Peptides against a protein of PDB entry 1MQS. Designs and how they scored, part 150

Target 1, 223 residues: chain A of PDB entry 1MQS
Amino acid sequence: ILKMLFLNKDLNNNDNITTITDDIFNQQEIIWKVLILDIKSTATISSVLRVNDLLKAGITVHSLIKQDRSPLPDVPAIYFVSPTKENIDIIVNDLKSDKYSEFYINFTSSLPRNLLEDLAQQVSITGKSDKIKQVYDQYLDFIVTEPELFSLEISNAYLTLNDPKTTEEEITGLCANIADGLFNTVLTINSIPIIRAAKGGPAEIIAEKLGTKLRDFVINTNS

## One batch from the design tools (peptide; made by RFdiffusion4, then SolubleMPNN)

Design b2_p24_5_s2 (from b2_p24_5, 14 letters changed)
Fold by OpenDDE base, seed 5:
Structure b2_p24_5_s2 (fold): chain B 223 residues (1-223), chain A 24 residues (1-24)
Amino acid sequence: as target 1 above (223 residues)
Amino acid sequence: KFEEVLSKLEKSLEDQENYIKKNI
């Protein structure tokens, strides 16, 4: 993931993510980039990176691929999205509209041959193939995503949590909403999860809130 | 133009594979 964020520059693989980002931040001029995600990739990034890690990687703006995004024609874009026809069409549309200066496309899983050909066909029609600097795939194939990855469909949760302009109150409120959603999910599937969360961020807050809700529920139901 | 673009994209994917293979 970090390699992707640094446009596949050679990174020292032996260091913790934080150390790598700090080292790069200190050693190299920051190239500001836009990061375009989907729901699946958002969950992945949120699990691996802290709020400040994206900024340290030079990600100035991040957004969902399906959301309306402002044009930044002088800024390179990193796409990290599922290899779907829909996402390909959106990427090509962004290319047509000169939404960004350069396109680094990274698919979360293997890009099927038919979609590769479709992408190539559409790009060829635009005449802007020179703006596509990279097409990679299979990034999440190596991430043992537990088969039970689900999204709460809370719109812009990651964006809100990672926006430096978001207030603590807004973060707290969103975390509460996420915890409520997770709690409801747990009740729906009738299975008490082992909660694991990254330390030092919103995920920990959510985990704590969820844990409390679950404990309270168990106490109340056994009564 | 299509074939050229396709070749470019294929090369990019191959470059990734080669990079991964060299670094594992």
Scores: peptide ipSAE 0.566, ipTM 0.930, DockQ to the pose 0.270
Fold by OpenDDE base, seed 3:
Structure b2_p24_5_s2 (fold): chain B 223 residues (1-223), chain A 24 residues (1-24)
Amino acid sequence: as target 1 above (223 residues)
Amino acid sequence: KFEEVLSKLEKSLEDQENYIKKNI
């Protein structure tokens, strides 16, 4: 799972999840990513990872594949979902709509040949195959074979933050609220700040929203 | 285009398998 979250880069397998995430966090620039799950994969991730692990892995947003998701065209997406026709169709629709910059598709179990061919056919029609960076499968089976991963206690905080009911819209709403607060602060101090934010994360979303609000305000005050 | 895409996806799956085999 951690390899998947780090776009399948080589990770030293002998270390605790916390040690691995800490080492990566300290050594490499975090690439912020969106994580798309289904019900089955959500249960798996919830049993193995803590909320802090997802954040340290650069997961800015996680959502269910069947939920309405906001476009993040500059953010890479990790799909960790069951190999079903329905999920493939949704992924292809997301590809068509340019919802994300890159697509890392990880199926929870073996992808059957017919679905592989269907995926290839649909992707070929879109002309956007270059956005698909990886297609892997059998991740769930691999996790089940490592029972030590299930020994991690899931904090209540993790359950809440990984609640599949938490929608991308809720995260977007939170970011909007933060941006509103910052905007009000800027107006109060009567100074336009230079906004710097890490790319691909919540900070960028907040920065973009704040920037838009500031631009709109300047336009409205100069008219 | 279909064959090219299919080949790309198959290669990705193969790369994963090879990676797993080397680390096991």
Scores: peptide ipSAE 0.554, ipTM 0.922, DockQ to the pose 0.226
Fold by OpenDDE base, seed 4:
Structure b2_p24_5_s2 (fold): chain B 223 residues (1-223), chain A 24 residues (1-24)
Amino acid sequence: as target 1 above (223 residues)
Amino acid sequence: KFEEVLSKLEKSLEDQENYIKKNI
C-alpha cells in the first residue's frame, strides 16, 4: 500500500508504516496526489493507514470513484479500485476529461485479460495513453485490522465452517477461497509466512492448501 | 495504437510481477 502511495517506488520494507512515512516526509519533497478509492479499497486503506499517514504520503484528498470529483488537472491521481468494467469506464472518462495530470492505476486484485484489453482499447481511442503512468495489481483480498491480525472479509466464513449442515464440498470450496485470499495476502505483503493452524479442522485444510500454493510459487519463481 | 497501449499496460503488470517474484 505504501508503495502505491509513493507511486510504487522502492521502499524499505523493514520499517513500520510510521517510520517509512516520517523518513520520506523528512527527506523528500512531497508530491501531492489525489487518492481515488471504491468501497472495498476504502475499507482496506482505512484499516491499514491513518489519516496522518495519508497526509505524509502526500495525499491531498481522497474520494470515491463513483462520487463527483472536481477536476485537478495539475495533480496526479492514484486509483486504488476493484478491477471492474464500471471502474475502468470511469477511469477512462476521467482521462478523457483531463481530470488529473497523471494516472497511476492500482487494481485491488488481478485484472482479467478481457478487462485489460478493454482498458487498452478505450485508452487507445483517447490518444492520452501518455498520462497513464502505471497499471498494477495490488491483490488485496484482505483488510488489516491490526498489525498481527487481518481479515479476508469472507461473509459468514466462521458460521459456514462450523455449521454441521455444511457439506464437505462447501467446506472444501470455502477453504480453497480462503487459501487463495491468504496467498494473495502473502504476495502483497511480500513475505513468506510461517503457517500455524489448529489440527483436525478447516484451518488445517487451509494451511495445507496455502502451503502448497506457496511452495509451488517459490519453485516456479526460482525455475 | 491499441497494440502499443496494450503492450505498455502488460509491461507495467509484468514489471510488478517480476518485482514481487524477486523480493518474496
Scores: peptide ipSAE 0.532, ipTM 0.918, DockQ to the pose 0.623
Fold by OpenDDE base, seed 1:
Structure b2_p24_5_s2 (fold): chain B 223 residues (1-223), chain A 24 residues (1-24)
Amino acid sequence: as target 1 above (223 residues)
Amino acid sequence: KFEEVLSKLEKSLEDQENYIKKNI
């Protein structure tokens, strides 16, 4: 998240958020930016960062993507939003209207191929692709509710997994989605977890899937 | 124009992936 806010500058990950923000604020000219969020990413940001942290990161204003936002044509924008058709359309509309000087687009989860192509198509029509400086995906897809406790906010996950009427296929699919979210979280925070799960339930399935993803990733990155 | 933009976006995503891979 902090890297995103600093336009992917190298940050010392060993320091706490406050130290990092203070160091950057003091050492470099602050680049003021606008942060555009959706409901999901707002919750995520609120769980991880303080308002003062955003300010120190050069975020002068943050707004919801669906809100009416005033043009700031001389200010770069950071989008941190869900990869949806609706959000893509809004971003493209903002691009068309020259709402901001530069566009740093960061999707909270994986950007599907079809949406990537749609984004590319729409941007190509505008002729303003040069204003898009970055497109990243698979950022934090969780909300911290309590210390060391977070949720991926998958709708009715607990109910679905514990409903005896839920099919094996539905359970498997949901577990895969949860594992993907956890995997993305691990990559985003750059920390390999020790996985613990209760035996004989969905948690074990999730743990196994996550473990496999992590192992495969490590193998593929070291090769 | 479409192919060029698509390539640019794909490269950006690839850059991110490579960055993550190097830092893990």
Scores: peptide ipSAE 0.572, ipTM 0.934, DockQ to the pose 0.620

Design b2_p24_5_s3 (from b2_p24_5, 14 letters changed)
Fold by OpenDDE base, seed 3:
Structure b2_p24_5_s3 (fold): chain B 223 residues (1-223), chain A 24 residues (1-24)
Amino acid sequence: as target 1 above (223 residues)
Amino acid sequence: KFKEVLEKLEKSLENQRNYIANNI
């Protein structure tokens, strides 16, 4: 999984996930990527990786393959999905629409010959085979019952926060929206989280806002 | 061309599979 997130670069296998991500984060320029998942792969990733691990791997946005996704034509995409005809058709449609700059396709299990040929046929018709950089398959036949990874589905949050043209007002507004979403999530799961955020950026602003909301809520409910 | 694309995809898959097999 980690190799996939780093576009299948050679990683030292002997280190803990945290050590690997820290080493890569410190040694190499982070390539920001979009991660496209399905229900099965979401469960898999949630069992192995934390949200912070995804961020350290340069995953800016993660979405379900069946969800409507905004075009990011200058951003490479990693697909980690089941080898199905439906998913192949969606990937090809994304290719046709130039949704991403590059396509790194990783199937959650072995890709059968018939689907490989179908993928090749459809890609050949598009004339955009050059955008497909990798096609890999894996054998991850474990089901995780409780996925811990979730998204607030705020469109282009990362892009907005990292665009130098974004105004302070826009950043503040977005941070407020994210904090509201997280607050609602906390209430829904009925669990008060330990808030961790990177210092000196939007994450700290979000953490502060969320902390305030949680404190206010606790005070008001105990009252 | 279909054949060229297929060969490219096959090569990608094979490279990855071989890498995994050699490191397991």
Scores: peptide ipSAE 0.497, ipTM 0.908, DockQ to the pose 0.235
Fold by OpenDDE base, seed 5:
Structure b2_p24_5_s3 (fold): chain B 223 residues (1-223), chain A 24 residues (1-24)
Amino acid sequence: as target 1 above (223 residues)
Amino acid sequence: KFKEVLEKLEKSLENQRNYIANNI
């Protein structure tokens, strides 16, 4: 899971999830990403990761694949979803609409040959295959009894706030809340990260707010 | 175009599967 969140970079597997996230957070630039889940993968993620872990991995927003999601054309997306025809069709539709800058597709189980061919066929028609950076399948059949809805609630709030009907003030407020969460994470790790954010979207706003908070904190603590 | 895309996706999957298989 952590490898997926860090775009399948090599991670030291011998450490606890918290140690790994802390080490990566300290050593690497934060790249803001969107995480797209389904009901099954949400349960899996919730059983293994805390909300803070997602933030440390640079997940700005996570949402359900079937939910209406705002376009973030400058932000890379990680899909972690079941290998179904429905999910493939949605991913391809997102690709067609340039919803994200890059697509990292991770299936929760083995992708059948017929669905692979269907995905390839649909992607070929779009002419946007270059945006698909990875297609992986995983074998994560974890039976999780209770989805921790905390992450989902935050995600739904963010999606709602990115609705064209939302006010600029509401968006600004949400970005501030996310920046506060990230700030608290940075303080807990006691390391100032290099932040990389996509331009022209919520990620840039969040990055700016976080940067300001960190600078202010450093100034106030050294004073 | 289809064949090219399919090969790209197959390669991606295979690389990942091989990596997992070699590290388990």
Scores: peptide ipSAE 0.496, ipTM 0.908, DockQ to the pose 0.240
Fold by OpenDDE base, seed 1:
Parts: structure tokens; sequence; C-alpha cells
Structure b2_p24_5_s3 (fold): chain B 223 residues (1-223), chain A 24 residues (1-24)
């Protein structure tokens, strides 16, 4: 999984996830990427990696393959999905629409010959085979736990928050939007969360805003 | 074009499989 997230760069196998991510984060320019999952692979990723691990791997956005995704034509995409005709068709459609700059396709299990040929056929028709950088199939034998990862589908949120050229006003505005999204999520799940955020960054701003919204809501509903 | 694309994809898959086989 980590190799996939780092575009199959050679990683030191003796290091834990934290050491690997820290080394790459500190030693090399982070390549920001989009991670595209399906239901099965979401469970797999959630069982192995934390959100912070994804961020350290340069995953700025993650989404389900069947979800409507905003175009990020300058951003490489990692697909980690089941080898199905449906997923192949979606990938090809994304390719046709120039949704991403590069396509790193990782199937969660062995890609059968017929689907490989179908993928090749469809890609050949697009004339955009050069954008496909890798096609891998994997054998993952992980005990999958219930997924706890969700996305607000806010385009370029992480990139914007980490761009040194982004203004404070833009950051504040984006943090407000994220807090609104989280607030709506909390209301949807009908559970008050324990909010934890790293200090000194956008996460703290978001946490504060969310906390205020929740407090105000509770006060207003109890009155 | 189809053959070229297919060969490219096959090579990619093979590279990964070989890498896994050599490092396991």
Amino acid sequence: as target 1 above (223 residues)
Amino acid sequence: KFKEVLEKLEKSLENQRNYIANNI
C-alpha cells in the first residue's frame, strides 16, 4: 500500500509507516496526488493507514470512484480499486475527460486477461495512453475493519491550506467551509464528536470553528 | 495502437510482479 501511495518508489522495508512517511516528507519534494478508491479498497486503506499517513504520503484528496469528482488536470491520480468492468469504464472516462494529469492504476486483486484487453482497447481509442503511467494488480490479504474514513469532497482543500501563497483570508474562508461540512456530518450521524486537532495550523482553526458551531447548536436546540 | 497500449500495460504489470517476486 505505501509503495502505491508513493508511486511505487522503493521504500525501506525495515521502517515503520511513520519513519517512511517522515523520511519522504523531509527528504524529497512531496508529490501531491488524488487517491481514488472503491468501497472495498476504502475498507482496506482505513484498516492500515490513518488520515495523517495519507497526508504524509501526499494524498491531498481521496474519493470514491463512483462519486462525482472535480477535475484536477494538473494532479496525478492513484486508483486503488477492484478489477471490474465498471471501474475500468470509469477510469477510461476520467482519462477521456482529462480529469487528472497522470493515472496510476492499482487493482486490489489480479486483473484478468479479458479486462486487461478491454482496458487496453478503450485506452487506445482515447489516444491518451501516455497519461497512464502504471498499471498494477495486487494481492492484499488484510483483515478489513469497518471503515472510519470519510471525505467532505472539498476540492483542493489540502493543497490550498499548504500553499505558502494562500492568503489568511483564503485560509479562513476554507476553514469555515470545512467546519461547515464537518458540522453537517455531525448532525447527519447524530453524534457529538470529541474533537482533536493539531495545534498551530488550519486544523486548530477548523476545530475551533466546529466547536463553536456545535456549542451554539446545542444551546439553541435546548432553549 | 491497441497492441502498443496492451504491451505497455502488460509490461507494467510484469514489472510489478517481478519486483514482488524478487523481494519476497
Scores: peptide ipSAE 0.499, ipTM 0.908, DockQ to the pose 0.233
Fold by OpenDDE base, seed 4:
Structure b2_p24_5_s3 (fold): chain B 223 residues (1-223), chain A 24 residues (1-24)
Amino acid sequence: as target 1 above (223 residues)
Amino acid sequence: KFKEVLEKLEKSLENQRNYIANNI
């Protein structure tokens, strides 16, 4: 997240958020930016960063992507939003209208090929591709509430997994979704976890799925 | 023009993805 707020510059990962923001605030000229969020990313940002952290990162204002936003043609914008057709269309419309000086686009999860091509096509038509400085995937399908605790914000997951009326198919599907969210979390944290799960339940299924995903990823990236 | 833009976006994404992959 901090890398995104600092336009994906290299940051010292060993420092806490406060130390990083303080060091940058004191050592470098602050580039003031607009942060554009959706509902999902708002929850994520709010769980990880304080208002003061945003200010120290040079965020002048933050707004929802679906809200009417005033043009700030001399201000760079950071988009941190879900990879959806709707959000892409809004970003392109903002680009067309010269709403901001520069566009740093960060998707909360992996951008599908079809949406990438759609974005590229629409941007190419505008003739303003030079204003798009970055397009990144953040893989932030989680909310960090505490340094050692985070939530995937999957509605009623506990209830569903513990309801005796829940089908095996539903459990398997939910476990897959949880494993996907955890996988994205691992990628975002940039650390391979030691997985611990209770035996004989959904947690074990999730752990197995996550382990497989991580192994496959490591193998594929080292090839 | 489409191909050029697409390539630019792909490169941006790939650079980040590779960075993540190499630092895990």
Scores: peptide ipSAE 0.487, ipTM 0.904, DockQ to the pose 0.638

Design b2_p24_5_s4 (from b2_p24_5, 14 letters changed)
Fold by OpenDDE base, seed 2:
Structure b2_p24_5_s4 (fold): chain B 223 residues (1-223), chain A 24 residues (1-24)
Amino acid sequence: as target 1 above (223 residues)
Amino acid sequence: KFKEVLEKLENSLKNQQNAIQKNI
Protein backbone atom coordinates (compact mmCIF):
# COMPACT_ATOMS: atom_id res chain seq x y z
CA ILE B 1 0.00 0.00 0.00
CA LEU B 2 2.66 2.55 0.93
CA LYS B 3 4.59 1.79 -2.25
CA MET B 4 1.45 2.45 -4.21
CA LEU B 5 0.91 5.80 -2.51
CA PHE B 6 4.49 6.77 -3.29
CA LEU B 7 4.12 5.71 -6.93
CA ASN B 8 5.92 2.42 -6.28
CA LYS B 9 9.20 4.01 -5.28
CA ASP B 10 11.59 2.01 -3.17
CA LEU B 11 10.76 2.27 0.51
CA ASN B 12 12.81 1.15 3.48
CA ASN B 13 10.71 -1.72 4.84
CA ASN B 14 12.26 -1.87 8.31
CA ASP B 15 10.11 0.77 9.95
CA ASN B 16 6.51 1.10 10.97
CA ILE B 17 4.12 2.92 8.61
CA THR B 18 4.32 6.16 10.58
CA THR B 19 8.10 6.20 10.58
CA ILE B 20 8.23 5.43 6.88
CA THR B 21 5.80 8.21 6.03
CA ASP B 22 7.64 10.66 8.25
CA ASP B 23 10.99 9.77 6.75
CA ILE B 24 9.73 10.12 3.20
CA PHE B 25 7.96 13.34 4.04
CA ASN B 26 11.19 14.80 5.36
CA GLN B 27 13.48 13.55 2.61
CA GLN B 28 11.59 14.09 -0.63
CA GLU B 29 9.42 16.63 -2.30
CA ILE B 30 5.82 15.58 -1.94
CA ILE B 31 4.07 14.77 -5.18
CA TRP B 32 0.45 15.68 -4.69
CA LYS B 33 -1.94 13.06 -6.03
CA VAL B 34 -5.56 12.03 -6.16
CA LEU B 35 -6.52 8.66 -4.72
CA ILE B 36 -9.46 6.83 -6.26
CA LEU B 37 -10.89 3.97 -4.24
CA ASP B 38 -13.83 1.60 -4.21
CA ILE B 39 -15.68 0.20 -1.22
CA LYS B 40 -13.34 -2.76 -0.82
CA SER B 41 -10.14 -0.77 -1.12
CA THR B 42 -11.47 1.87 1.26
CA ALA B 43 -11.81 -0.80 3.91
CA THR B 44 -8.25 -1.84 3.15
CA ILE B 45 -6.86 1.66 3.44
CA SER B 46 -8.80 2.31 6.64
CA SER B 47 -7.39 -0.82 8.26
CA VAL B 48 -3.76 0.01 7.49
CA LEU B 49 -3.42 3.77 7.30
CA ARG B 50 -4.29 6.71 9.48
CA VAL B 51 -5.79 9.92 8.17
CA ASN B 52 -2.48 11.71 8.45
CA ASP B 53 -0.70 8.95 6.54
CA LEU B 54 -2.61 9.80 3.38
CA LEU B 55 -1.71 13.45 3.67
CA LYS B 56 1.92 12.60 4.32
CA ALA B 57 1.85 10.43 1.21
CA GLY B 58 0.72 13.45 -0.79
CA ILE B 59 -2.91 12.46 -1.17
CA THR B 60 -4.72 15.77 -1.43
CA VAL B 61 -8.04 14.40 -2.58
CA HIS B 62 -9.53 10.96 -2.35
CA SER B 63 -12.84 9.73 -3.73
CA LEU B 64 -14.83 6.68 -4.65
CA ILE B 65 -14.47 5.57 -8.25
CA LYS B 66 -18.24 5.57 -8.74
CA GLN B 67 -18.65 9.10 -7.41
CA ASP B 68 -18.68 12.15 -9.59
CA ARG B 69 -15.20 13.60 -9.43
CA SER B 70 -14.01 17.00 -10.54
CA PRO B 71 -11.39 17.03 -13.27
CA LEU B 72 -7.83 17.70 -12.14
CA PRO B 73 -5.99 17.51 -15.45
CA ASP B 74 -2.66 18.58 -13.97
CA VAL B 75 -2.74 16.13 -11.06
CA PRO B 76 -1.65 12.49 -11.16
CA ALA B 77 -4.14 9.89 -10.00
CA ILE B 78 -3.70 6.64 -8.13
CA TYR B 79 -6.43 4.10 -8.65
CA PHE B 80 -6.68 1.40 -6.03
CA VAL B 81 -9.74 -0.58 -7.02
CA SER B 82 -11.11 -4.06 -7.62
CA PRO B 83 -10.33 -5.64 -11.00
CA THR B 84 -13.82 -5.42 -12.49
CA LYS B 85 -15.18 -4.54 -15.91
CA GLU B 86 -17.08 -1.66 -14.35
CA ASN B 87 -13.98 -0.12 -12.78
CA ILE B 88 -11.99 -0.56 -15.99
CA ASP B 89 -14.70 1.22 -17.96
CA ILE B 90 -14.69 4.10 -15.47
CA ILE B 91 -10.90 4.40 -15.59
CA VAL B 92 -10.99 4.47 -19.38
CA ASN B 93 -13.71 7.11 -19.30
CA ASP B 94 -11.58 9.18 -16.94
CA LEU B 95 -8.69 8.75 -19.36
CA LYS B 96 -10.83 9.81 -22.32
CA SER B 97 -11.98 12.91 -20.49
CA ASP B 98 -8.43 13.85 -19.44
CA LYS B 99 -9.60 13.88 -15.85
CA TYR B 100 -6.03 13.54 -14.54
CA SER B 101 -2.51 14.05 -15.85
CA GLU B 102 -1.23 10.55 -15.13
CA PHE B 103 -2.82 7.24 -14.23
CA TYR B 104 -1.30 4.82 -11.74
CA ILE B 105 -3.63 1.84 -11.70
CA ASN B 106 -3.44 -0.64 -8.83
CA PHE B 107 -5.91 -3.48 -8.67
CA THR B 108 -6.75 -4.94 -5.27
CA SER B 109 -6.38 -8.48 -6.59
CA SER B 110 -5.13 -10.36 -9.65
CA LEU B 111 -6.26 -8.90 -12.95
CA PRO B 112 -7.79 -11.61 -15.16
CA ARG B 113 -6.39 -11.94 -18.69
CA ASN B 114 -9.70 -11.06 -20.30
CA LEU B 115 -9.92 -7.81 -18.33
CA LEU B 116 -6.30 -6.98 -19.11
CA GLU B 117 -7.03 -7.37 -22.80
CA ASP B 118 -10.20 -5.33 -22.47
CA LEU B 119 -8.31 -2.54 -20.73
CA ALA B 120 -5.62 -2.62 -23.40
CA GLN B 121 -8.20 -2.54 -26.18
CA GLN B 122 -10.09 0.40 -24.73
CA VAL B 123 -6.91 2.35 -23.94
CA SER B 124 -5.58 1.75 -27.45
CA ILE B 125 -8.70 3.33 -28.92
CA THR B 126 -8.27 6.48 -26.80
CA GLY B 127 -4.77 7.13 -28.10
CA LYS B 128 -3.80 8.20 -24.57
CA SER B 129 -1.81 5.16 -23.44
CA ASP B 130 1.11 7.45 -22.58
CA LYS B 131 -0.85 8.75 -19.59
CA ILE B 132 -0.98 5.28 -18.07
CA LYS B 133 2.22 5.04 -16.08
CA GLN B 134 1.64 1.83 -14.15
CA VAL B 135 -0.74 -1.09 -13.96
CA TYR B 136 -0.25 -3.32 -10.95
CA ASP B 137 -2.31 -6.00 -9.28
CA GLN B 138 -1.92 -6.65 -5.58
CA TYR B 139 -2.68 -9.55 -3.30
CA LEU B 140 -4.61 -8.12 -0.38
CA ASP B 141 -5.17 -11.43 1.37
CA PHE B 142 -4.45 -9.76 4.68
CA ILE B 143 -7.49 -7.52 4.51
CA VAL B 144 -10.74 -8.63 6.02
CA THR B 145 -13.59 -7.13 4.06
CA GLU B 146 -16.18 -6.32 6.67
CA PRO B 147 -19.71 -6.75 5.32
CA GLU B 148 -20.88 -4.23 7.91
CA LEU B 149 -18.68 -1.58 6.36
CA PHE B 150 -20.40 -2.13 3.05
CA SER B 151 -23.89 -2.12 4.51
CA LEU B 152 -23.39 1.17 6.35
CA GLU B 153 -21.69 2.93 3.42
CA ILE B 154 -18.88 3.83 5.82
CA SER B 155 -16.47 4.08 2.90
CA ASN B 156 -18.05 7.25 1.59
CA ALA B 157 -18.12 8.71 5.06
CA TYR B 158 -14.46 7.89 5.59
CA LEU B 159 -13.50 9.61 2.36
CA THR B 160 -15.52 12.69 3.25
CA LEU B 161 -14.09 12.83 6.76
CA ASN B 162 -10.55 12.63 5.45
CA ASP B 163 -10.96 15.16 2.66
CA PRO B 164 -9.03 18.30 3.62
CA LYS B 165 -11.76 20.36 1.98
CA THR B 166 -14.33 19.08 4.42
CA THR B 167 -15.13 21.61 7.13
CA GLU B 168 -15.09 20.86 10.83
CA GLU B 169 -18.81 21.42 10.90
CA GLU B 170 -19.34 18.90 8.14
CA ILE B 171 -17.12 16.39 9.94
CA THR B 172 -19.02 16.85 13.17
CA GLY B 173 -22.33 16.50 11.40
CA LEU B 174 -21.28 13.40 9.54
CA CYS B 175 -19.88 11.80 12.69
CA ALA B 176 -23.17 12.45 14.42
CA ASN B 177 -25.09 10.90 11.55
CA ILE B 178 -22.85 7.84 11.54
CA ALA B 179 -23.21 7.46 15.28
CA ASP B 180 -26.98 7.70 14.93
CA GLY B 181 -26.98 5.09 12.22
CA LEU B 182 -24.84 2.75 14.25
CA PHE B 183 -26.97 3.34 17.30
CA ASN B 184 -30.11 2.46 15.39
CA THR B 185 -28.41 -0.67 14.11
CA VAL B 186 -27.45 -1.71 17.63
CA LEU B 187 -31.01 -1.20 18.80
CA THR B 188 -32.32 -3.24 15.90
CA ILE B 189 -29.95 -6.12 16.58
CA ASN B 190 -30.61 -5.80 20.31
CA SER B 191 -26.96 -6.39 21.15
CA ILE B 192 -24.47 -3.99 22.69
CA PRO B 193 -21.26 -4.06 20.69
CA ILE B 194 -17.70 -3.73 21.79
CA ILE B 195 -16.61 -0.44 20.26
CA ARG B 196 -13.13 -0.28 18.78
CA ALA B 197 -11.82 2.79 17.02
CA ALA B 198 -8.52 4.18 15.85
CA LYS B 199 -7.27 7.05 17.96
CA GLY B 200 -6.91 10.59 16.68
CA GLY B 201 -9.47 10.50 13.90
CA PRO B 202 -13.15 10.55 13.05
CA ALA B 203 -13.50 6.97 14.21
CA GLU B 204 -12.70 8.04 17.76
CA ILE B 205 -15.29 10.79 17.59
CA ILE B 206 -17.88 8.37 16.29
CA ALA B 207 -16.98 5.80 18.93
CA GLU B 208 -17.34 8.36 21.67
CA LYS B 209 -20.68 9.55 20.38
CA LEU B 210 -21.95 6.02 19.96
CA GLY B 211 -20.74 5.04 23.41
CA THR B 212 -22.53 7.99 24.94
CA LYS B 213 -25.75 7.19 23.11
CA LEU B 214 -25.62 3.57 24.19
CA ARG B 215 -24.91 4.47 27.80
CA ASP B 216 -27.72 6.97 27.83
CA PHE B 217 -30.07 4.46 26.30
CA VAL B 218 -29.22 1.76 28.81
CA ILE B 219 -29.67 4.17 31.68
CA ASN B 220 -32.97 5.45 30.34
CA THR B 221 -34.39 2.01 29.61
CA ASN B 222 -33.43 0.63 33.00
CA SER B 223 -34.97 3.58 34.79
CA LYS A 1 -1.79 -0.11 -31.33
CA PHE A 2 -3.64 -2.73 -29.33
CA LYS A 3 -0.64 -5.05 -29.26
CA GLU A 4 1.66 -2.28 -28.16
CA VAL A 5 -0.62 -1.20 -25.35
CA LEU A 6 -1.16 -4.77 -24.24
CA GLU A 7 2.57 -5.36 -24.16
CA LYS A 8 3.06 -2.21 -22.11
CA LEU A 9 0.49 -3.31 -19.56
CA GLU A 10 1.91 -6.82 -19.40
CA ASN A 11 5.37 -5.43 -18.82
CA SER A 12 4.08 -3.24 -16.02
CA LEU A 13 2.52 -6.21 -14.28
CA LYS A 14 5.67 -8.25 -14.78
CA ASN A 15 7.81 -5.49 -13.35
CA GLN A 16 5.70 -5.47 -10.23
CA GLN A 17 6.04 -9.21 -9.78
CA ASN A 18 9.77 -9.00 -10.19
CA ALA A 19 10.01 -6.20 -7.65
CA ILE A 20 8.02 -8.20 -5.13
CA GLN A 21 10.21 -11.24 -5.61
CA LYS A 22 13.37 -9.22 -5.09
CA ASN A 23 12.09 -7.85 -1.81
CA ILE A 24 11.30 -11.27 -0.39
Scores: peptide ipSAE 0.485, ipTM 0.898, DockQ to the pose 0.256
Fold by OpenDDE base, seed 3:
Structure b2_p24_5_s4 (fold): chain B 223 residues (1-223), chain A 24 residues (1-24)
Amino acid sequence: as target 1 above (223 residues)
Amino acid sequence: KFKEVLEKLENSLKNQQNAIQKNI
């Protein structure tokens, strides 16, 4: 998140958010930016960052993507939104209207191939592809409730896992989805965790799946 | 022009992945 707010510059991740923001604020020229969010990303940002953190990151204004926004043609924009057709269309419309000087697009989850191609097609028609500086996937499928606890916000996960009527296939599918969410969280934090889970339950299944995903990722990235 | 834009976007996504890999 902080990297995104600083246009994906290399940040020393070993420090607390406050220390990082203070160090950057004191050492570097602040680039003022607009932050464009949706409902999901707003919840995520609000759980992790304070309003003062946004200001220290150089966020001059933040708004919802679906809201009417004033043009700021001399100001770069950071989009942090869900990868949907609707959001892509809005971004392209903002590009067409020269609403901002530069576009840093960060999707909250993986951008499907079809939407990537749609974005490329629409941008190519505008002739303003040079204004798009970055397109990243942030993979934020979690909400931080407190420093030590976060939720993937999977509806009825506890009930589904504990319902005796739930099929093995449904349990396996849900555990896979949870493991995927955790995997994306790990990638977002950019730190490989030590996994601890209670034995004899779904947590163990999830831990095993996550461990496999992490191992496969490390192996594939080092090869 | 479409192919060029698509390649640019793909490269951006790839650059992110590479950056993540360097930090791991």
Scores: peptide ipSAE 0.476, ipTM 0.894, DockQ to the pose 0.608
Fold by OpenDDE base, seed 4:
Structure b2_p24_5_s4 (fold): chain B 223 residues (1-223), chain A 24 residues (1-24)
Amino acid sequence: as target 1 above (223 residues)
Amino acid sequence: KFKEVLEKLENSLKNQQNAIQKNI
C-alpha cells in the first residue's frame, strides 16, 4: 500500500509505516495526489493507514470511484480499485475528461486478460495513453470487515476444514491457499505479525505455513 | 495504437511482478 501511495517507488521494507512516512515526508518533496477507492479498497486502506499517514503520503483528497468527483487536471491520481468492467469504464471516462494530470492505476486483484485488453482498447481510442503512468495489480486476497479484522472470504472454508469427510489432501490444499492469502495480506500491510493459532487443528497448519513463508521472505529480502 | 497501449500495460504489470519477485 505505501509503495502505491508513493507511486511504487522503492521503499525500505524493514521500517514501520510511521517511520517510512516520516522519513519520506522529511526528506522528499511531497507530491500531492488524489486517491480514488472503491468500497472494498476503502476498507483495506482504513485498516492499514490513518488519515495522517495518507497526508504524509501526499494524499490530499480521497474519494470513491463512483462518487461525483471534481476535476483536478493538474493533480495526479492514484486509483486503487477492483478490476471490474465498471471501474475500467469510469477510469477511461475520467481519462477522457482530463479529470487528472496523471493516472496511476492499481487494481486490488489480478486483472483478467479480457479486461486488460478492454482497458487498452479504450485507452487507445482516447489518444491519451501518455497519461497512464502505470497499471499494477495489488493482489488483495483479503477483505477487511472491521479494523484489525479481515477475511480471505474463501468459500466454505470453515465447513470444509471441519467436515470429517474432507480428505487430508483437501485440508492441506486449503490450508496452503489460506496461508498464501495471509502471506499476501502481510506483504500488503508491510508489517510482520505475531502469529497466534489454536493448537491441534488447521489453524496450526496455516500458522506454520505462514511462518515459514514469512521467514523465507525475510531471509531473502535481507540477502 | 491498440497494440502499443496493450504492450505498455503488459510491461507495467510485468515490471511489478519482477519487482515483487526480486524482493521475495
Scores: peptide ipSAE 0.471, ipTM 0.894, DockQ to the pose 0.424
Fold by OpenDDE base, seed 5:
Structure b2_p24_5_s4 (fold): chain B 223 residues (1-223), chain A 24 residues (1-24)
Amino acid sequence: as target 1 above (223 residues)
Amino acid sequence: KFKEVLEKLENSLKNQQNAIQKNI
């Protein structure tokens, strides 16, 4: 799982998850990524990783694959989902819409040959195969029986932000809540992130709010 | 185009398997 979150770079296997994430966080520029899950993979992630671990891995946002997600054309995406026709179709649709800059696709179990061929066919039609950087499978060798669905409540927030029926006031309120959540997370990890956000959208609003909160906190704690 | 994409995806999957085997 950690390898997947770090785009399958070689990680030293001998250290605890916390030590690995801390070392990587301190030594390398964090590449911010979106993590896209399904119900099954959410249960797996929740059982193994804390929210703080995801942040240390550079996961800015995580969402369910079936949820409406905002375009982040400058942000790479990690898919960690079941190898189903439905999920493949959604990934291809996301590719067609240029929803993300890069696609790292990780299936929770073995990808059947027929679905591999279907994926290849659909991707070939889009002409955007260059955006697909990796396709891996067989990540889940164990069934997590008690999905403590860590409802990363953050997923619901993004659905609301992308609904065209959402009012500006609702967007502003959600952005504030997201910024608060991110702020609390930053404090928990005891590291000040470099905030990068796309201009002209909710992400910029969130970034500004978060930046303000962080600045205020630093000023108040050093005083 | 289809064949090229398919080959790319197959190679990606193969690379994963090789990486896992080297670490074991």
Scores: peptide ipSAE 0.467, ipTM 0.894, DockQ to the pose 0.238

